# Ledger of designs, part 9: peptides against a protein of PDB entry 7K3S

Target 1, 60 residues: chain A of PDB entry 7K3S
Amino acid sequence: MEELSGKPLSYAEKEKLKEKLAFLKKEYSRTLARLQRAKRAEKAKNSKKAIEDGVPQPEA

## One batch from the design tools (peptide; made by RFdiffusion4, then SolubleMPNN)

Design b2_p29_6_s2
Fold by OpenDDE base, seed 3:
Structure b2_p29_6_s2 (fold): chain B 60 residues (1-60), chain A 29 residues (1-29)
Amino acid sequence: as target 1 above (60 residues)
Amino acid sequence: KEKELLEEAEKEAEEAKEKEEEEKKKKLE
């Protein structure tokens, strides 16, 4: 029997973990927003290039 | 500040793992 007797986290340890989770969620959201901006910029670049190259844009 | 809190708490978690390994080693002797 592996006693998964992880001592119950103290109040202070729980607050530290909440702060870490809040930070990680913020950095995730920032990274996701950066990725979405990059994808939009790439789509806009490809659309501009397709117009310049005379390629018919597929109508949506 | 937020990066320092992450690093400090990675360090605290590493020290906790080293203590758990040392306690496991001492129980096998």
Scores: peptide ipSAE 0.193, ipTM 0.686, DockQ to the pose 0.010
Fold by OpenDDE base, seed 1:
Structure b2_p29_6_s2 (fold): chain B 60 residues (1-60), chain A 29 residues (1-29)
Amino acid sequence: as target 1 above (60 residues)
Amino acid sequence: KEKELLEEAEKEAEEAKEKEEEEKKKKLE
């Protein structure tokens, strides 16, 4: 457990935190884009099945 | 529920970008 609770963050520590935040934001955006693609793919599968089975799309 | 979670996630992602742009703008001033 590094007790960094009492020292002003060095320039290098602030940059490393900024890089970690930028990485997390990038992974978040990648995950959101994957989720949106998955949701579009499920809607496209459900629309194909709904046309084939004559079942009304779930309005939810 | 999935629409709301996705809209909340999009809003949080946009607010996180706006804060990053504001922080970049404030670092360029």
Scores: peptide ipSAE 0.094, ipTM 0.629, DockQ to the pose 0.016
Fold by OpenDDE base, seed 2:
Formats: C-alpha cells, sequence, structure tokens
Structure b2_p29_6_s2 (fold): chain B 60 residues (1-60), chain A 29 residues (1-29)
C-alpha cells in the first residue's frame, strides 16, 4: 500500500475520499439489510420445518 | 458462512468508520 500519507490531500482528494466512504457506508447498509432479511427468512423457514418435524430449534 | 459474512461486513464497516474518524481527526489538526 503506497502510503500517500506524506502529502496533504488536496481539497478534491478529500472530497473524493468522502464520497468513497459515503458510498461504502451505503453499500454496507444495503448489504447488512439484505443479510438480516435473509437470516429472518431462513429462521422463518427453519421454524416452519421445526413445527412440521416437532423438533425444538436450538437456541443460537 | 452467514456469521462469517456478517463479521466481515462488520469489520469493513468498522474500518470505514475508523478511516472517517481519522479523516475527521486530521481535519481538526
Amino acid sequence: as target 1 above (60 residues)
Amino acid sequence: KEKELLEEAEKEAEEAKEKEEEEKKKKLE
């Protein structure tokens, strides 16, 4: 990783970094919301199967 | 796999926050 740490970032480089961080946070939040939805959907499927099989779900 | 993907995503978010805090700290200096 070339540490560009030695030069003060230009205003344009700082704004570009801020935009990248904002984008990364947005994609993270989107991915997390998808993952949490998937987990809830899986838990709901497993709960339906556990009701059908009469088997108590192991607590996580 | 899902726990690992969650932990990896949490780590990426923490690294993104740390970079933002470092950027904020560097703006206050």
Scores: peptide ipSAE 0.125, ipTM 0.681, DockQ to the pose 0.015
Fold by OpenDDE base, seed 5:
Structure b2_p29_6_s2 (fold): chain B 60 residues (1-60), chain A 29 residues (1-29)
Amino acid sequence: as target 1 above (60 residues)
Amino acid sequence: KEKELLEEAEKEAEEAKEKEEEEKKKKLE
């Protein structure tokens, strides 16, 4: 049994960890939005190329 | 500002780990 020999985090340390987590969640959401935009742009390029190559788009 | 708060927070966490490691070393002597 590794005793959880860590002193309980101070109030200040807990608030600082909450700020770090809030920042990481914001940057994750920003990166995810960029990835989703890139994936939409890739699909739009592939559809434009398929129209140019005379491939009928499957109706949705 | 958000990057500076993260860097200061990483520094304080590193100093806290170094103090804990030094305290563990002193307890084994």
Scores: peptide ipSAE 0.210, ipTM 0.709, DockQ to the pose 0.010

Design b2_p29_8_s2 (from b2_p29_8, 14 letters changed)
Fold by OpenDDE base, seed 2:
Structure b2_p29_8_s2 (fold): chain B 60 residues (1-60), chain A 29 residues (1-29)
Amino acid sequence: as target 1 above (60 residues)
Amino acid sequence: EFEKKYKEELERALEEAEKEAEEEKKKRE
């Protein structure tokens, strides 16, 4: 029986974990915003090329 | 795909950081 005895993390460990979580959530949101911008830019380039080349775009 | 992989990597890094904090606590007992 692995007692996942949820020994409460020390106050300092909880604060360090919260800080890491806040940082990582911020970097996630930043990376997501970059990815969404890149996908929009790619779709805009491919849309210009599809108008020029008459070829149906593969749905990604 | 990238968003899913990045979310999974984030979740793994959080789980690892939680395990390290738990192991550090276990070394102090």
Scores: peptide ipSAE 0.144, ipTM 0.680, DockQ to the pose 0.044
Fold by OpenDDE base, seed 4:
Structure b2_p29_8_s2 (fold): chain B 60 residues (1-60), chain A 29 residues (1-29)
Amino acid sequence: as target 1 above (60 residues)
Amino acid sequence: EFEKKYKEELERALEEAEKEAEEEKKKRE
């Protein structure tokens, strides 16, 4: 077990952590965009269903 | 459903990055 606790990360380890961080940021942004689209689609479905069920939409 | 697929995609990409990591380590030994 190398004492990783005190040695500065090698250049290769730093580049790998940057790559992992860039990937995680990309996937987070993609996920957030998908979640926002899903919430908008759910709101649109609920609005369509409320019109179909003859329930007066509360005027916002 | 969406969160489950996202978690699975994230776990796969972490596993692939760890595998590539280990292969690069083995090439230096």
Scores: peptide ipSAE 0.125, ipTM 0.658, DockQ to the pose 0.018
Fold by OpenDDE base, seed 1:
Structure b2_p29_8_s2 (fold): chain B 60 residues (1-60), chain A 29 residues (1-29)
Amino acid sequence: as target 1 above (60 residues)
Amino acid sequence: EFEKKYKEELERALEEAEKEAEEEKKKRE
């Protein structure tokens, strides 16, 4: 089992890993952009309620 | 919290992808 951990990845394996990493980074950035839009939309709804109800919104 | 958990999930998926590449190499040797 220990001998596998020491062999450098082949050129083709390194390229396949780089492609997987690039895909995952793209999905991460897309998901973060969706989350940030959702948080901004929630804050905009909560600010409209805070003006109507006079209650300070707790930090979410 | 969600951003941190999602980053940790991506790091785990990269580690699994490296392990699969190593197992595929071992199967060809």
Scores: peptide ipSAE 0.143, ipTM 0.683, DockQ to the pose 0.044
Fold by OpenDDE base, seed 5:
Structure b2_p29_8_s2 (fold): chain B 60 residues (1-60), chain A 29 residues (1-29)
Amino acid sequence: as target 1 above (60 residues)
Amino acid sequence: EFEKKYKEELERALEEAEKEAEEEKKKRE
């Protein structure tokens, strides 16, 4: 395990790691945006139910 | 379910990026 930590990464290995990190950041941001949309949609559904349950029918 | 699909999509794209980097290395030799 120790021999991999001491060799300077080749230029090609560094570029490959930068591409992997750029991809990971992009997919993380895409995933976070999906989760935030889902959370907003859940809040909007809960707010609609609270309005439907919270309107007392005006007694005619 | 969502975390499993996200992990599988991530692993697939890391494998694709590894294959592209190996093909680019092989074009330089």
Scores: peptide ipSAE 0.120, ipTM 0.670, DockQ to the pose 0.017

## One batch from the design tools (peptide; made by RFdiffusion4, then SolubleMPNN)

Design b2_p30_5_s1 (from b2_p30_5 with E4K E5R E11R E18K I24E E25R E26K)
Fold by OpenDDE base, seed 2:
Structure b2_p30_5_s1 (fold): chain B 60 residues (1-60), chain A 30 residues (1-30)
Amino acid sequence: as target 1 above (60 residues)
Amino acid sequence: EEEKRIEELKREIEELEKEFEELERKKEEE
């Protein structure tokens, strides 16, 4: 009689695992997008510093 | 920080994918 109670629990556990996996895959994609934006912003800062170091400030 | 968080998320995804495969195997053996 106890074995018939395990089958619906295993299905409910499987659905909870699917929900948790979907959540973690979403957090992974969000974190990866943040990292890619940070790497692009770093390259843009390095290019701005190269322009600021290459433009002689007009003497006042 | 984000690189470390990506590695943590990869590990936790791989652990849950293994647990999911184990639950599928147990369901086919019944």
Scores: peptide ipSAE 0.404, ipTM 0.844, DockQ to the pose 0.338
Fold by OpenDDE base, seed 4:
Structure b2_p30_5_s1 (fold): chain B 60 residues (1-60), chain A 30 residues (1-30)
Amino acid sequence: as target 1 above (60 residues)
Amino acid sequence: EEEKRIEELKREIEELEKEFEELERKKEEE
């Protein structure tokens, strides 16, 4: 009479795993968006400094 | 710092996606 306890435990473990995965995917997307903003801001600062120093911008 | 945190999050996501696939496979074998 012991075989009925495994199926509900596996489902609860799976739902807990989905919640953790959804949380981590959200934190990944947030961190990636911060990194991409930082890299764009650094390029924009370097481009502004190159204009101020009178260096001809490489044509895009 | 943010690059390191991204690589940590990628590894932990990949591990949990693998654990999730293993749980789905075990459910189809029952």
Scores: peptide ipSAE 0.404, ipTM 0.843, DockQ to the pose 0.300
Fold by OpenDDE base, seed 5:
Structure b2_p30_5_s1 (fold): chain B 60 residues (1-60), chain A 30 residues (1-30)
Amino acid sequence: as target 1 above (60 residues)
Amino acid sequence: EEEKRIEELKREIEELEKEFEELERKKEEE
């Protein structure tokens, strides 16, 4: 039996975990916002291609 | 790439939230 000598994480270690959690939640929100912008930009590119392929070239 | 990074961040958040809950419970038992 490995004694999980889980030393009671000092109040300082608990605050360090809160800071790390807050940082990760911020990075998650930033990354999600980038992904949502990328998906919107992809849809806008696909819509531009669909419009460009739908313009009949003027017959010469 | 960004989707993979989101799943990594979700996992690390969940692990830290669990560790935080375990630490709160140990303080109520003392």
Scores: peptide ipSAE 0.401, ipTM 0.839, DockQ to the pose 0.275
Fold by OpenDDE base, seed 1:
Structure b2_p30_5_s1 (fold): chain B 60 residues (1-60), chain A 30 residues (1-30)
Amino acid sequence: as target 1 above (60 residues)
Amino acid sequence: EEEKRIEELKREIEELEKEFEELERKKEEE
């Protein structure tokens, strides 16, 4: 009859794991969104340099 | 740096998902 005390501890451990998983999934999504913005900004910088190197400055 | 952090987060998520599934199996066997 002592096995009933393990079940509430296992439930509390399971809820702590769910909270950790939810936190990590949020941090993953936030980090992925930062990486995607960085990759877009790099492409935009490379395109701007290619235009600036290809336009002859009009002689004033 | 951010790519390495994404890989670390993926590993830690996978480890906790395995631990969660093990706790579910132990609860169904009792």
Scores: peptide ipSAE 0.402, ipTM 0.843, DockQ to the pose 0.309

Design b2_p30_6_s2
Fold by OpenDDE base, seed 3:
Order: C-alpha cells, then structure tokens, then sequence
Structure b2_p30_6_s2 (fold): chain B 60 residues (1-60), chain A 30 residues (1-30)
C-alpha cells in the first residue's frame, strides 16, 4: 500500500484540482437552484389544492 | 417530494467532495 501522502503535486496536478473544484462549485449552484425550484413547486401545489378544496363541487 | 430529497442528497455529496479537495489543496500548500 503506497502511502500517497508524500509527493507534492505538480503544477499540472494543482491546476487539475482547481478545475475540479470549480466544476463542483458550479454543480453545487445548479443543484441548489433545483432544490429551490422543487420547494417553490411544492408550495404552489399546496396553494392550488387549498383553492380547489375550497370550491364546493356542484351537486349533480 | 422525491425531487427535493434527491437534490438534497446530491447537494450533500457535492459538499463532501468539495471538502476533500479543499483539504488536499491545503496539504499541498504546506
């Protein structure tokens, strides 16, 4: 088991880590925006149900 | 809602991977 702990990353490896971090921060922001849309959609569904349940069905 | 729970689970995994990369980056500056 080679202990990977000891080699200083090359400049190229450091840049690759920065690119990966930038990608993940972008994915985070996208996922957060999805979460916020899901939460807003749930609130809108609940408000529509409250309006629909408040309308008396016409007796046939 | 399933979409909310899936997004929350994905968000947590991204946070964990960011933390690991930030730790590795800090060990490389020392």
Amino acid sequence: as target 1 above (60 residues)
Amino acid sequence: DKEYEEAEKRLKKIEEEIEELEKEAKELEA
Scores: peptide ipSAE 0.317, ipTM 0.836, DockQ to the pose 0.248
Fold by OpenDDE base, seed 1:
Structure b2_p30_6_s2 (fold): chain B 60 residues (1-60), chain A 30 residues (1-30)
Amino acid sequence: as target 1 above (60 residues)
Amino acid sequence: DKEYEEAEKRLKKIEEEIEELEKEAKELEA
């Protein structure tokens, strides 16, 4: 049984972990908003092409 | 769309890094 009991993180190391998690959750939200914007832009490009090609837009 | 694929790839990497840090945090509360 290898003691994979990693040394208990110091108070400072625990606070640094919380800061990293808070940073990553913020980056997740920012990236998700970017993904949603990219998806909307793709839909808008496809809709513009469908109008140009004379295909009736499906009513929303 | 390249911007969509880049954002999706970045999102997946952030999810993996969050999961690893949440696992480490849980092991420290036990």
Scores: peptide ipSAE 0.320, ipTM 0.836, DockQ to the pose 0.237
Fold by OpenDDE base, seed 5:
Structure b2_p30_6_s2 (fold): chain B 60 residues (1-60), chain A 30 residues (1-30)
Amino acid sequence: as target 1 above (60 residues)
Amino acid sequence: DKEYEEAEKRLKKIEEEIEELEKEAKELEA
């Protein structure tokens, strides 16, 4: 396996890498927030269903 | 929930890509 003699990335390539990392960290935070919302929505649906199944309809 | 599973799969891919780029960045500082 040829050691890809990692040519030292140019300053421009290093800056592009930093920009990509910053973008991905932002996308991570956005996706995590979406995941947390989805998890809360699932709990709220389950709680609503438990209340709906647990309230005896008053016999008219 | 489909939205949860899609978000989890996306999160994992972002984590993998962050780890790869952090390795590359570290190799460039050496």
Scores: peptide ipSAE 0.319, ipTM 0.837, DockQ to the pose 0.254
Fold by OpenDDE base, seed 2:
Structure b2_p30_6_s2 (fold): chain B 60 residues (1-60), chain A 30 residues (1-30)
Amino acid sequence: as target 1 above (60 residues)
Amino acid sequence: DKEYEEAEKRLKKIEEEIEELEKEAKELEA
């Protein structure tokens, strides 16, 4: 851990921090979308299993 | 589901890293 303990960040370091934050917010959104896809896929697997087990699926 | 759990763990790590950087950014604007 670089102890950023004492020096005011330069303008360039502040901009680099903003770029990192923007990157992470993008990675967050991408990962959230992946999570939502995984959750939908799990629901679809459970639905497929319920069909295979003879459980009536609600018609959409 | 393993893909869900891996995505959730990754999401949490990104949230923690965002929080740390937002804290650092706030300390630098003050």
Scores: peptide ipSAE 0.322, ipTM 0.836, DockQ to the pose 0.253

